# Peptides against a protein of PDB entry 2C5K, part 100

Target 1, 91 residues: chain A of PDB entry 2C5K
Amino acid sequence: EDPFQQVVKDTKEQLNRINNYITRHNTAGDDDQEEEIQDILKDVEETIVDLDRSIIVMKRDENEDVSGREAQVKNIKQQLDALKLRFDRRI

## One batch from the design tools (peptide; made by RFdiffusion4, then SolubleMPNN)

Design b2_p29_1_s4 (from b2_p29_1, 12 letters changed)
Fold by OpenDDE base, seed 3:
Structure b2_p29_1_s4 (fold): chain B 91 residues (1-91), chain A 29 residues (1-29)
Amino acid sequence: as target 1 above (91 residues)
Amino acid sequence: FKKEFEEQRKRLRENVEKLRKKTEELEKE
């Protein structure tokens, strides 16, 4: 499989898992759990940055149409933003 | 360049693996 697509798929899967976790734990947990969730969200942000970089390199070096990949990354960013909002609103 | 692209792909895979591991650990709590 295309490594870019694999990373996109796996990133979305992790976001879904965290979203489900937050649903089961709609109140803030202990400090360790909250920190772990925050760390995961930061790792997702880093992954998105790296995905964007890969698109830039592909556009520059291969001169390929990257519009589809840009749309995928945009979708992940939206999913992350929604999840961060849910995370922050927990009591 | 090819080398830069390969290094980026490696980092992406490593990041996802770390994410998966942390998520699995979180779900066990």
Scores: peptide ipSAE 0.234, ipTM 0.771, DockQ to the pose 0.036
Fold by OpenDDE base, seed 5:
Structure b2_p29_1_s4 (fold): chain B 91 residues (1-91), chain A 29 residues (1-29)
Amino acid sequence: as target 1 above (91 residues)
Amino acid sequence: FKKEFEEQRKRLRENVEKLRKKTEELEKE
């Protein structure tokens, strides 16, 4: 498994873990817990940016077909957006 | 540049490791 696929897999795993955490904690926690969740979500956003950059480099410098990788990143973005919505709607 | 690719790969791995650590910390609270 190449590094890109490893990061995709690990990122999705972290999003799933946060989603499970929100399920167990369906109400907003204390300020520290909420800030930590927000920080994790921000780190996911940063990871997605780096994944996109990696795709750009592959397309530009390696002339590889990146359509599959673009679809994977799109899927992660959708998962993140759904998680953000769930996080924000907690009481 | 090959160097750019290597640095991106490094950042990507570091970001995932940070994510994992923060998530683990959150789950332990």
Scores: peptide ipSAE 0.234, ipTM 0.771, DockQ to the pose 0.036
Fold by OpenDDE base, seed 1:
Structure b2_p29_1_s4 (fold): chain B 91 residues (1-91), chain A 29 residues (1-29)
Amino acid sequence: as target 1 above (91 residues)
Amino acid sequence: FKKEFEEQRKRLRENVEKLRKKTEELEKE
């Protein structure tokens, strides 16, 4: 499988797991748990940057149709933003 | 819980490394 698709799939899986945790825990957890969630969300953000970079390279050097990949990254960005909002709104 | 999220972060790092490798391969073409 293309590493791009694997990263997309696994990134979404991690976001879903965290989203499920937040659903079960609508209040902030202990400091260690909150820090670990923040670290993973930061890693996802960096992963999205790397995904965008890979798309730019494919579009420039291989002249591939990247519309599908752009849509996938857009979807992940939306999922991340929604999750960050849910995370930050917890009291 | 802590173990679960540590494993998730590990998977993300591994995925980023795979993606980085693919990007580098594309940049060399």
Scores: peptide ipSAE 0.131, ipTM 0.678, DockQ to the pose 0.693
Fold by OpenDDE base, seed 4:
Order: C-alpha cells, then structure tokens, then sequence
Structure b2_p29_1_s4 (fold): chain B 91 residues (1-91), chain A 29 residues (1-29)
C-alpha cells in the first residue's frame, strides 16, 4: 500500500476516534485528559506538516500530479479544525 | 532526494503510531 495513503487513512481514523471521545465527554475532563487530547491534536498537526513535506518532495523530485494528495491533506486539515473547535468549546 | 523521502516516510509512520497509542490511552481512561 502507498505509505502516504496509509498515513492519511490512519490520521483520519484517529481524528474520528477523538471526535467520538469528545462526544462522549462533552464537558472538559481533568487536566491530564485535556493535555492528552491537546497532545494528540499536536501530533496530528505534525503529521500534516510531514504529509505536506512529502507532497513538496514528490512535486519537486518526481514531477507527479499532487492535486489529489493536496486535496486529501486539505480534507484532513478541515477535519482537524472542526475537531479543535469542538474541543475548545467544552467547559 | 531518495534519502529525504525515506526519512519522511519513516517519520510519517512514527507519527501515526504515536497518534494511535495516545488515542488508545485516552480511550482507556
């Protein structure tokens, strides 16, 4: 399997799992839980950075059409932003 | 560069594994 696609798939899966967790925990948890969620969201951000870097390398070194991959990363960014909004709204 | 690409792939896999582990830990609390 394409490693890029695997990472995209796995990242989206983790975002969905966190989204489900937030649904079950609609109020802010204890400090440890909130910090853990924040850490996961930061890990997603780092993953997105690496995905973008991968696209840059493919575009530069292989001259491949990266439009599809860019769209996938954009979708992940939108999912992350929506999740951050839900996370921040919790009291 | 091929080496740069391989290193990026390694980081991507490591990032996903970290995500999975942390998410699993969160869900167990």
Amino acid sequence: as target 1 above (91 residues)
Amino acid sequence: FKKEFEEQRKRLRENVEKLRKKTEELEKE
Scores: peptide ipSAE 0.234, ipTM 0.770, DockQ to the pose 0.036

Design b2_p29_2_s1 (from b2_p29_2, 17 letters changed)
Fold by OpenDDE base, seed 4:
Structure b2_p29_2_s1 (fold): chain B 91 residues (1-91), chain A 29 residues (1-29)
Amino acid sequence: as target 1 above (91 residues)
Amino acid sequence: DEEDKELSKWLKEESKKIKEKREKKELEE
């Protein structure tokens, strides 16, 4: 029901599936597939920006403890960075 | 195998969805 949590869930699903694909394909694959992965990674990046903005608004306007949400976004960022590294190092 | 096929299918569908989302956003701006 929480839209923030739903976005987090969807983003983690994207990252998980990309991770599975990259794990099973340690070398660069079809050009179309590589582009598709890039599209999804870019979408995740944009989603993270939106999540951060939402946290800023909550922190500013509602004076609410956002530590939990910040931790969630941090975790997603770490997953994204790890995947980018793996993706870029593939030959 | 089956998992590879499912993942490849998902990549195609997800990428298409993302592209459509971007196009829609651009038209609304």
Scores: peptide ipSAE 0.669, ipTM 0.911, DockQ to the pose 0.757
Fold by OpenDDE base, seed 5:
Structure b2_p29_2_s1 (fold): chain B 91 residues (1-91), chain A 29 residues (1-29)
Amino acid sequence: as target 1 above (91 residues)
Amino acid sequence: DEEDKELSKWLKEESKKIKEKREKKELEE
């Protein structure tokens, strides 16, 4: 079991569910729902920071090839940015 | 529909979990 991969998996699940919600709700919900979405998006952002820090540690302490992990984080960032755009563009 | 209800429920519970996690982290700092 790789804790890094578990975090990636959990983050992708968050992004997927938010994507599903936003897709099904092209207009802004009530204030509570909008706040909840923001909370989750913020959590994903913070998780990405932690993943990046983890990669730095792996490169520094283990001199490990982290190219694959960097690609995974990059993919998550792209998904997050796309969702943020969709979220912000809702009326 | 049912999927909407499940997603809305997930949003609520996930947000709550995140807030609790943040509060815990803040307390420990």
Scores: peptide ipSAE 0.670, ipTM 0.912, DockQ to the pose 0.738
Fold by OpenDDE base, seed 1:
Structure b2_p29_2_s1 (fold): chain B 91 residues (1-91), chain A 29 residues (1-29)
Amino acid sequence: as target 1 above (91 residues)
Amino acid sequence: DEEDKELSKWLKEESKKIKEKREKKELEE
């Protein structure tokens, strides 16, 4: 299996579970849970950076068509941004 | 409910995993 795709899959699972949690908790949880959510959101952000770097390397060193992977990363970014907005708007 | 409990448990474990990953990376740098 493509390690890039595995990372994408894992990241989407993180986003999905966070989304489920936030959906079920319209108000902010306790401090521990809010911190845990922040940890995961930050991990996703860092993963996106790594994925982008990976794409840059593939374009540079291997001259591969990365359009599909770029689209996947774009989708993850959109999901993350949406979740961050939902997360931040909870009181 | 059960789903809430599972999600809360996952949050805790995932956060812990992330912290451990960060710690490991820090030690390797």
Scores: peptide ipSAE 0.670, ipTM 0.912, DockQ to the pose 0.757
Fold by OpenDDE base, seed 2:
Structure b2_p29_2_s1 (fold): chain B 91 residues (1-91), chain A 29 residues (1-29)
Amino acid sequence: as target 1 above (91 residues)
Amino acid sequence: DEEDKELSKWLKEESKKIKEKREKKELEE
């Protein structure tokens, strides 16, 4: 099991479930739920930073082709940005 | 409905998990 891929998988699951919630709740919910969503979005942001750091170390220490991993992180960033936009635009 | 309940439950549990993770990191520093 590749720990990098596991983190990617877990992050995508977070984004997917938040997306499902926002899709079903196009208006702002309870204050508690809004805070919980913010907590998870923040966790995803921090995870992305960690993934990027991992890639930097991999380039430096292993000289491995990281293009695939960079593409995965880019995809997660795009998903996060889209989700944050949806979250913020809710009335 | 049932899906809403599960999602809301997940939000709550995931948020708590994240907070606990941060607290643990702070204690280990």
Scores: peptide ipSAE 0.669, ipTM 0.911, DockQ to the pose 0.742

Design b2_p29_2_s2 (from b2_p29_2, 14 letters changed)
Fold by OpenDDE base, seed 1:
Structure b2_p29_2_s2 (fold): chain B 91 residues (1-91), chain A 29 residues (1-29)
Amino acid sequence: as target 1 above (91 residues)
Amino acid sequence: SSEDEELSEYLKKKAKEIKEKRKKKEELE
């Protein structure tokens, strides 16, 4: 299917899994697990950059309406920001 | 719980995949 949507789906799954973990572990725990979460969050940040670049290319080269995809990326950014806040606030 | 273990294993696996992805990218650059 649409590779853009697949990336979005995978990214949202990662964020949801982290959110579930943080919810179940409201205090920072095992250092290895915390590092794993941080690595995933960093990868999501990089993925968002790639998605934005993809949108630019689609808008320029394909002349497509990218409003829907921009909204999806915006939503992911909001989820990421909220999750990072929760992650960092844990003691 | 089983759910906690499954979640932890998922995160571990995903982090490993990311590490391998980065390694592969680095090798190609």
Scores: peptide ipSAE 0.599, ipTM 0.890, DockQ to the pose 0.771
Fold by OpenDDE base, seed 5:
Structure b2_p29_2_s2 (fold): chain B 91 residues (1-91), chain A 29 residues (1-29)
Amino acid sequence: as target 1 above (91 residues)
Amino acid sequence: SSEDEELSEYLKKKAKEIKEKRKKKEELE
């Protein structure tokens, strides 16, 4: 098993779950999970930083083709940004 | 709904896991 892929999978799951919750709770004032969501989003941001660092190490030390992994991280970043925008724009 | 409860429990669990992860990381530093 590739731990990088596991982290990617777990991260995407977290974002998907938050997105599902927001879909069901579109009013910010009625959201009792605001703090937990914010904590998870912050952890995802930190995870992305770690994934990027991992890719740098792979390029430098392992000389592997990281294009696929870079694309995966890019996708997660886009998903995170879209979700944060949706979360912050709740009325 | 069942889905709402499942999502809420998931988020609570994940947030708790994150807290524990951070605590453990801090202990290793």
Scores: peptide ipSAE 0.596, ipTM 0.892, DockQ to the pose 0.777
Fold by OpenDDE base, seed 4:
Structure b2_p29_2_s2 (fold): chain B 91 residues (1-91), chain A 29 residues (1-29)
Amino acid sequence: as target 1 above (91 residues)
Amino acid sequence: SSEDEELSEYLKKKAKEIKEKRKKKEELE
């Protein structure tokens, strides 16, 4: 099993779950839930940093073509950015 | 709804997991 792909999968699942919640809750209400979402979003952001670092290591140490993995991380970043925008827009 | 409850429980569980992860990291530093 590829741990990189597992992290990507888990990250996308988290973002999807948050997106579902935001879709069903267009207004911020429960402070605890909003904080939980924020914490998850922050963790996703940090996970993306770790994924990027892992790609750098693969390029440097293994001299491997990482274009596919870079594309995956880019996709997650786009998903995160879109979700953050939706999350912050809620009142 | 049941879907809302399941989703809320997921988020709560995940946030708790993240909190514990951070706590362990701090203990190692």
Scores: peptide ipSAE 0.598, ipTM 0.890, DockQ to the pose 0.759
Fold by OpenDDE base, seed 3:
Structure b2_p29_2_s2 (fold): chain B 91 residues (1-91), chain A 29 residues (1-29)
Amino acid sequence: as target 1 above (91 residues)
Amino acid sequence: SSEDEELSEYLKKKAKEIKEKRKKKEELE
């Protein structure tokens, strides 16, 4: 059991679901869940902050190698940024 | 489609969970 990996997995699932929704609802008048998507994206941003904090603690207090976890968080950030661009440019 | 309905329900449920989470946090602060 690794709670860090579980959070990463759940976060990526949320982003994937939103991406799928945008793909299916990318026309004007065909998006009735914009507010819900915005709320989820904001929660993902806050989750990323928490993940970064946890990595800092692991490096400082536990002196663990966190290179893999840092790469995972970087990947989530890239996925989030790409999704935000798609979301903002919808017609 | 069935996929559209399932995806819609997922997003609604997730957003509701987030709202409730924030509500509980605010009540404790």
Scores: peptide ipSAE 0.594, ipTM 0.891, DockQ to the pose 0.854

Design b2_p29_2_s3 (from b2_p29_2, 13 letters changed)
Fold by OpenDDE base, seed 1:
Structure b2_p29_2_s3 (fold): chain B 91 residues (1-91), chain A 29 residues (1-29)
Amino acid sequence: as target 1 above (91 residues)
Amino acid sequence: SEEDEELSKELKEKSEEIRKKRKEKLEEE
């Protein structure tokens, strides 16, 4: 699998693991694990920026069809946003 | 719990994997 698809896969897996954590910990805490989750969410935001940059390069320099990749990044953004809402709105 | 500790380890490991793959992608561009 190419690096772009591997990053997409790993990112989605990471978000799923965080989602499972939130399910098991529905009460907000102020501990090392909560901080770690927040850091990973920031890493995902950075990953999205890098993925978008890669799409721009592919479209410009390689003239490739990037519609599929754009859809994948959009899906990750939606998953991230939903997860942020769950994380922040916990009691 | 043991489950929470294992999850933390796996998340950190996955984060490093993501960073590695992201770096590889950027270097190829």
Scores: peptide ipSAE 0.187, ipTM 0.626, DockQ to the pose 0.229
Fold by OpenDDE base, seed 2:
Order: C-alpha cells, then structure tokens, then sequence
Structure b2_p29_2_s3 (fold): chain B 91 residues (1-91), chain A 29 residues (1-29)
C-alpha cells in the first residue's frame, strides 16, 4: 500500500479511537488516558506536517494532481480540530 | 528524488509507530 494512504488510514483510526474515548468520557478527569489522548493529538499534528511535506514534494517532483491527497489531509485537520474542541470543552 | 524517498521512509516509520502503539495498548488491555 502507498505509505501516504497507510498513514492517512492509521491517523483516521487514531482519531476515531480518541473520538470514542471522548464519547465514553464526557467529563475531563485526572486519568492516565487523558494524557495519552493529548500525546496522540500532538502526534497527529506532527503526522499532518509529514503528510503535507509529502504532498509538496510530490507536486514539485512529479507535477501530479495532488488535490485528492490535499483533501484527505484537510479532512484529517478538520477531524483533529473537532476532537481538540471536544476534548478541551469537557468539564 | 532523494527527498521523496526520505519522506516515504518517514511515512512508513510513522505508520509502523502508530501500529506499534496501538498493538501495545491492546496488549495492555
């Protein structure tokens, strides 16, 4: 499988797991899992940077249509932002 | 390009890291 698509898939799975956790834990707590979620969210941010770099290089070197990949990254960014809001708004 | 190859390797490593962390978490459950 294409490494880009594999990372996208794995990242989406991470975000889905976080979403499920937040759904089960609507109240923020002093839990080791809360710290883990924060770490994962940070890792996703770094992953997005790597994906964007990959797109830039692909566009530069091969002049291929990267709009599909850009849309995928945009979707991940939107999911990440939504999850951050859900995570932070918990009381 | 060399940069493309390095990014590909980085993405592969990233994917493996994600999978490893997931596996470790599942094994701890």
Amino acid sequence: as target 1 above (91 residues)
Amino acid sequence: SEEDEELSKELKEKSEEIRKKRKEKLEEE
Scores: peptide ipSAE 0.282, ipTM 0.748, DockQ to the pose 0.037
Fold by OpenDDE base, seed 3:
Structure b2_p29_2_s3 (fold): chain B 91 residues (1-91), chain A 29 residues (1-29)
Amino acid sequence: as target 1 above (91 residues)
Amino acid sequence: SEEDEELSKELKEKSEEIRKKRKEKLEEE
């Protein structure tokens, strides 16, 4: 499988799992699990940087159509932002 | 290109890291 698509898939699955956790734990906890979720969200931000770099290289060096990949990264960013909002609003 | 190959390698490693962390989380539950 294409490494880019594999990372996209794994990242979306990771965000979905966090979303499910937040749904099951609608109140903010003071435990190791909450801290782990926060760390994962930070890791996803770093992953997005790597995906963007990959797109830049494809567009510049390979002159490939990257519109589809750009849309995928945009979708992940939107999913991340929505998840952060849900996570932070919990009391 | 050299940069493309390097980024592809990095993305593969990132995917493996995500999968590893997911496994660890499931074992803690």
Scores: peptide ipSAE 0.281, ipTM 0.751, DockQ to the pose 0.037; fails the geometry check
Fold by OpenDDE base, seed 5:
Structure b2_p29_2_s3 (fold): chain B 91 residues (1-91), chain A 29 residues (1-29)
Amino acid sequence: as target 1 above (91 residues)
Amino acid sequence: SEEDEELSKELKEKSEEIRKKRKEKLEEE
């Protein structure tokens, strides 16, 4: 498996795990797990930057069709945004 | 290109880091 697809897969898995955590923890807290979730969300943002860079390079240097990869990154961004909203609205 | 190869390595390392963090969390559970 190519590194791009592996990162996409791992990132989606991270977001799914966080979503499951929020389901089990609908009340916001200030414990180590809450901090870990915040760190992971920030890491995902950085990962998206790296994925986008990879797409730019593939399109520029390799002239590859990147539409599928762009759609995957867009999906991750949407999932991240939804998760952030869910995480922040907890009381 | 050199940039493409570097990005590929970076993505590989990132995936490994994600897996490592997941493993560490699992070991703490």
Scores: peptide ipSAE 0.280, ipTM 0.749, DockQ to the pose 0.037

Design b2_p29_2_s4 (from b2_p29_2, 13 letters changed)
Fold by OpenDDE base, seed 1:
Structure b2_p29_2_s4 (fold): chain B 91 residues (1-91), chain A 29 residues (1-29)
Amino acid sequence: as target 1 above (91 residues)
Amino acid sequence: SSEDEELSKWLKEEAKEIREKRKKEEELE
């Protein structure tokens, strides 16, 4: 498995665990827990930026077909956005 | 539940690792 796929896998694991947590906690937790969730969500955002950059490099330097990787990043973005929405709507 | 505890523990540890990572990145700047 190449480094890109490993990052994707790790990011999906983060999103999955956060989703499980939020699903089991429909109301906002204490300040520490909310901050922890925010930190992880921010990490995912930053990872997505890095993944996008890597795709740009692959297209430029290696002229690779990146359609599959772009689809993977798109999927992660969608998962993140959905999770953010669920997170923000908790009271 | 055990699952709740494991998720909470993961949340705490993951956030800690992220903060440490950022701290190291800031130190390199």
Scores: peptide ipSAE 0.639, ipTM 0.899, DockQ to the pose 0.724
Fold by OpenDDE base, seed 5:
Structure b2_p29_2_s4 (fold): chain B 91 residues (1-91), chain A 29 residues (1-29)
Amino acid sequence: as target 1 above (91 residues)
Amino acid sequence: SSEDEELSKWLKEEAKEIREKRKKEEELE
């Protein structure tokens, strides 16, 4: 029911599926496939921005302890960065 | 493999949905 956690879950699922795809496709695909991967990665980036904004609001307006949520977003960012590196280093 | 096919299908569908979402956002700006 927590929309924040649902977004986190969905984002992690995106990252996991992209990771699986890249792992199984260590060489670049056709232009369409490359664009599709980029679009999903960009969507994850934008989602992270939204999550960060949400945390700012929670911390500022509601004075909630956001340490756990910040850690979750940090983890997602790390996963994204690692995935981008793998994506860019493909032959 | 079947897994490859499913991942490729997901990739295509997911990206399509993202593009449609982005298109709608741009139209509202």
Scores: peptide ipSAE 0.639, ipTM 0.900, DockQ to the pose 0.721
Fold by OpenDDE base, seed 4:
Structure b2_p29_2_s4 (fold): chain B 91 residues (1-91), chain A 29 residues (1-29)
Amino acid sequence: as target 1 above (91 residues)
Amino acid sequence: SSEDEELSKWLKEEAKEIREKRKKEEELE
């Protein structure tokens, strides 16, 4: 098992469920739900930082082609940014 | 709907786990 891929998978699951919730709730929910979404989005952001650090270490120490992993992280970043935009635009 | 309830439940549980994790990390600093 590749722990990097597991983290990617778990992060994508978080993003998918948040996307589903926001899609079904185009207006802001109660304060508790809004805070919960914010906490999860922050967790995803921190996970991305960890994934980037992991890639930096692999490039530096192992001199391995990490293009595939960089593409995966880029995709997650794009999903996160899109969800942040949708989240912030809710009234 | 059932899906709405499940998603709301997931949000609550996931956020709780995240907050607990963060709290533990802060205690280690």
Scores: peptide ipSAE 0.639, ipTM 0.900, DockQ to the pose 0.757
Fold by OpenDDE base, seed 2:
Structure b2_p29_2_s4 (fold): chain B 91 residues (1-91), chain A 29 residues (1-29)
Amino acid sequence: as target 1 above (91 residues)
Amino acid sequence: SSEDEELSKWLKEEAKEIREKRKKEEELE
């Protein structure tokens, strides 16, 4: 089992569900729901930081080609940024 | 819809878990 890939998978699942919610709710929800979305988005952001740190450690300790993992993290970052934008643009 | 309800429930539970996780981390400090 690759814990890195598991984290990536879980993060993508979070992003997917948030995206689904935002897609189905083009207007802002109640305060609780908006806060919940913010909390999850922040968790994703923090997870990305952890993933980046793990890549740094892998480069240092294993000297492995981490380009694939970097690409995965980059993709997640792009998804997060897109979701943040959609979240903020909701009327 | 049922899907909306499920997503709303997920949001609530996920956020709760995140907050609890942070709380535990803070307690370990």
Scores: peptide ipSAE 0.639, ipTM 0.899, DockQ to the pose 0.754

Design b2_p29_3_s1 (from b2_p29_3, 16 letters changed)
Fold by OpenDDE base, seed 2:
Structure b2_p29_3_s1 (fold): chain B 91 residues (1-91), chain A 29 residues (1-29)
Amino acid sequence: as target 1 above (91 residues)
Amino acid sequence: SLNSNYEEYKKKVKELREATKKKEEELEA
Protein backbone atom coordinates (compact mmCIF):
# COMPACT_ATOMS: atom_id res chain seq x y z
CA GLU B 1 0.00 0.00 0.00
CA ASP B 2 0.99 3.62 -0.53
CA PRO B 3 2.78 4.77 2.62
CA PHE B 4 1.05 8.14 2.37
CA GLN B 5 -2.41 6.64 2.59
CA GLN B 6 -1.42 4.30 5.40
CA VAL B 7 0.06 7.15 7.42
CA VAL B 8 -3.04 9.27 6.84
CA LYS B 9 -5.23 6.41 8.01
CA ASP B 10 -3.12 5.66 11.07
CA THR B 11 -2.92 9.33 12.02
CA LYS B 12 -6.66 9.83 11.83
CA GLU B 13 -7.28 6.67 13.82
CA GLN B 14 -4.90 7.82 16.52
CA LEU B 15 -6.58 11.22 16.72
CA ASN B 16 -9.93 9.47 16.97
CA ARG B 17 -8.65 7.35 19.86
CA ILE B 18 -7.57 10.46 21.71
CA ASN B 19 -10.84 12.20 20.94
CA ASN B 20 -12.74 9.25 22.35
CA TYR B 21 -10.60 9.30 25.47
CA ILE B 22 -11.26 13.01 25.98
CA THR B 23 -14.97 12.40 25.53
CA ARG B 24 -14.85 9.84 28.34
CA HIS B 25 -12.51 12.00 30.42
CA ASN B 26 -13.68 15.57 30.08
CA THR B 27 -11.81 16.61 33.20
CA ALA B 28 -8.05 16.84 32.94
CA GLY B 29 -6.39 14.25 35.11
CA ASP B 30 -2.98 13.76 36.62
CA ASP B 31 -2.17 10.42 35.07
CA ASP B 32 0.21 8.90 32.55
CA GLN B 33 -2.39 9.03 29.80
CA GLU B 34 -2.58 12.82 29.90
CA GLU B 35 1.14 13.02 29.25
CA GLU B 36 0.85 10.37 26.57
CA ILE B 37 -1.78 12.44 24.79
CA GLN B 38 0.58 15.40 24.67
CA ASP B 39 3.32 13.20 23.25
CA ILE B 40 1.01 11.72 20.63
CA LEU B 41 -0.18 15.16 19.55
CA LYS B 42 3.42 16.24 19.07
CA ASP B 43 4.14 13.10 17.07
CA VAL B 44 1.16 13.85 14.86
CA GLU B 45 2.47 17.36 14.23
CA GLU B 46 5.76 15.87 13.10
CA THR B 47 3.94 13.35 10.93
CA ILE B 48 2.08 16.18 9.23
CA VAL B 49 5.44 17.69 8.31
CA ASP B 50 6.39 14.39 6.68
CA LEU B 51 3.08 14.27 4.82
CA ASP B 52 3.54 17.82 3.56
CA ARG B 53 7.08 17.06 2.43
CA SER B 54 5.78 14.12 0.46
CA ILE B 55 3.24 16.33 -1.28
CA ILE B 56 5.80 19.02 -2.07
CA VAL B 57 8.03 16.45 -3.76
CA MET B 58 5.13 14.91 -5.65
CA LYS B 59 4.13 18.33 -6.98
CA ARG B 60 7.41 18.39 -8.86
CA ASP B 61 6.14 15.48 -10.96
CA GLU B 62 3.75 16.74 -13.62
CA ASN B 63 2.14 13.31 -13.83
CA GLU B 64 1.03 13.34 -10.19
CA ASP B 65 -2.22 14.80 -8.91
CA VAL B 66 -1.82 15.84 -5.29
CA SER B 67 -5.09 17.71 -4.84
CA GLY B 68 -6.67 14.79 -3.03
CA ARG B 69 -3.65 14.36 -0.79
CA GLU B 70 -3.59 18.05 0.05
CA ALA B 71 -7.22 17.81 1.07
CA GLN B 72 -6.45 14.82 3.27
CA VAL B 73 -3.65 16.63 5.06
CA LYS B 74 -5.82 19.71 5.46
CA ASN B 75 -8.46 17.53 7.07
CA ILE B 76 -5.94 16.01 9.46
CA LYS B 77 -4.68 19.46 10.44
CA GLN B 78 -8.23 20.57 11.16
CA GLN B 79 -8.86 17.43 13.18
CA LEU B 80 -5.67 17.96 15.13
CA ASP B 81 -6.46 21.60 15.86
CA ALA B 82 -9.95 20.75 17.04
CA LEU B 83 -8.62 18.00 19.27
CA LYS B 84 -5.92 20.22 20.74
CA LEU B 85 -8.58 22.79 21.54
CA ARG B 86 -10.71 20.19 23.30
CA PHE B 87 -7.72 18.87 25.20
CA ASP B 88 -6.55 22.29 26.37
CA ARG B 89 -10.00 23.55 27.37
CA ARG B 90 -10.70 20.73 29.80
CA ILE B 91 -11.07 21.75 33.44
CA SER A 1 -1.69 2.70 26.07
CA LEU A 2 -3.64 5.07 23.86
CA ASN A 3 -1.19 4.38 21.06
CA SER A 4 -1.06 0.61 20.94
CA ASN A 5 0.19 0.61 17.35
CA TYR A 6 2.96 3.14 17.91
CA GLU A 7 5.75 0.97 16.55
CA GLU A 8 3.93 0.14 13.35
CA TYR A 9 2.87 3.76 12.99
CA LYS A 10 6.43 5.02 13.24
CA LYS A 11 7.51 2.33 10.80
CA LYS A 12 5.01 3.59 8.23
CA VAL A 13 6.10 7.18 8.78
CA LYS A 14 9.65 6.08 8.09
CA GLU A 15 8.52 4.32 4.94
CA LEU A 16 6.82 7.54 3.86
CA ARG A 17 10.00 9.52 4.37
CA GLU A 18 12.01 6.97 2.45
CA ALA A 19 9.51 6.96 -0.39
CA THR A 20 9.65 10.74 -0.50
CA LYS A 21 13.43 10.69 -0.58
CA LYS A 22 13.43 8.11 -3.34
CA LYS A 23 10.97 10.11 -5.41
CA GLU A 24 13.00 13.27 -4.98
CA GLU A 25 16.15 11.49 -6.08
CA GLU A 26 14.38 10.12 -9.13
CA LEU A 27 13.19 13.58 -10.11
CA GLU A 28 16.70 14.95 -9.81
CA ALA A 29 18.40 12.12 -11.73
Scores: peptide ipSAE 0.672, ipTM 0.926, DockQ to the pose 0.879
Fold by OpenDDE base, seed 1:
Structure b2_p29_3_s1 (fold): chain B 91 residues (1-91), chain A 29 residues (1-29)
Amino acid sequence: as target 1 above (91 residues)
Amino acid sequence: SLNSNYEEYKKKVKELREATKKKEEELEA
């Protein structure tokens, strides 16, 4: 896999891992884990910037079709937003 | 840890940045 696809895969796996944790821990109670989740979510946000920049550069090449990659990043953003919502709604 | 593959993840992100930079340089050459 190229770096873009690998990063997409790793990012989604990380978000899924957090989502599974939240499912098992629907109430906040472990401050260390909560802080780790916040740090990971921030890292994902930064990674999305890198993914978007990659797409922007690739779009300058007339021989590249980035529609699929744009859809992948859109999906990650949606997954991130949903996860952030679940994370914040926990009591 | 919730992010046991953190080091590998950061490595791949760096590779993405480098690939992007390389592509941009190629487009500007």
Scores: peptide ipSAE 0.669, ipTM 0.925, DockQ to the pose 0.933
Fold by OpenDDE base, seed 3:
Structure b2_p29_3_s1 (fold): chain B 91 residues (1-91), chain A 29 residues (1-29)
Amino acid sequence: as target 1 above (91 residues)
Amino acid sequence: SLNSNYEEYKKKVKELREATKKKEEELEA
């Protein structure tokens, strides 16, 4: 896999891990794991910037089709937003 | 830890950035 696909895969895996954690911990806690989740979510946001930049640059090449990659990033953004919502709404 | 492979993850992100930079340079050459 190229770096783009590797990053996409790893990012989704990270979000899935957090989602599973939230499922097991539906009440917000005051522990290191809560802070770690916040840090990971922030890192994912920054990673999305890198993914978008990659796509923007590739779009400048008329021989490259980035529609599939755009869909992948869109999916990650949706997954991130949903996860952030779950994380924030916990009591 | 929820992110036991953090270092490897960041390494791949860096590789993505470098690939992007390389592609951009190719387009501008």
Scores: peptide ipSAE 0.672, ipTM 0.926, DockQ to the pose 0.956
Fold by OpenDDE base, seed 5:
Structure b2_p29_3_s1 (fold): chain B 91 residues (1-91), chain A 29 residues (1-29)
Amino acid sequence: as target 1 above (91 residues)
Amino acid sequence: SLNSNYEEYKKKVKELREATKKKEEELEA
């Protein structure tokens, strides 16, 4: 599997893991997991930059097929935004 | 930990970044 698809997969898995944690911990607490989630979300934002750069560069090559990759990144961005909202709105 | 596979994840991100850099250099060469 190429790095792009692996990163997409791992990123989505990480976001799902956080989402599941928030489901089990709907009230914000003082445990160290809250800070860990914040750090992971920031890492995902940086990863998205890397994914986008990959697509931009590949699109410059007429011999490359990036079909579906832009949609994959869009989906990750939407998933991240939804998760950030859910994380921030916990009381 | 919520990020138990962090090291492998970052490794793949680095591989992606390097692949991107390599492709960009190839396009400009």
Scores: peptide ipSAE 0.671, ipTM 0.926, DockQ to the pose 0.902

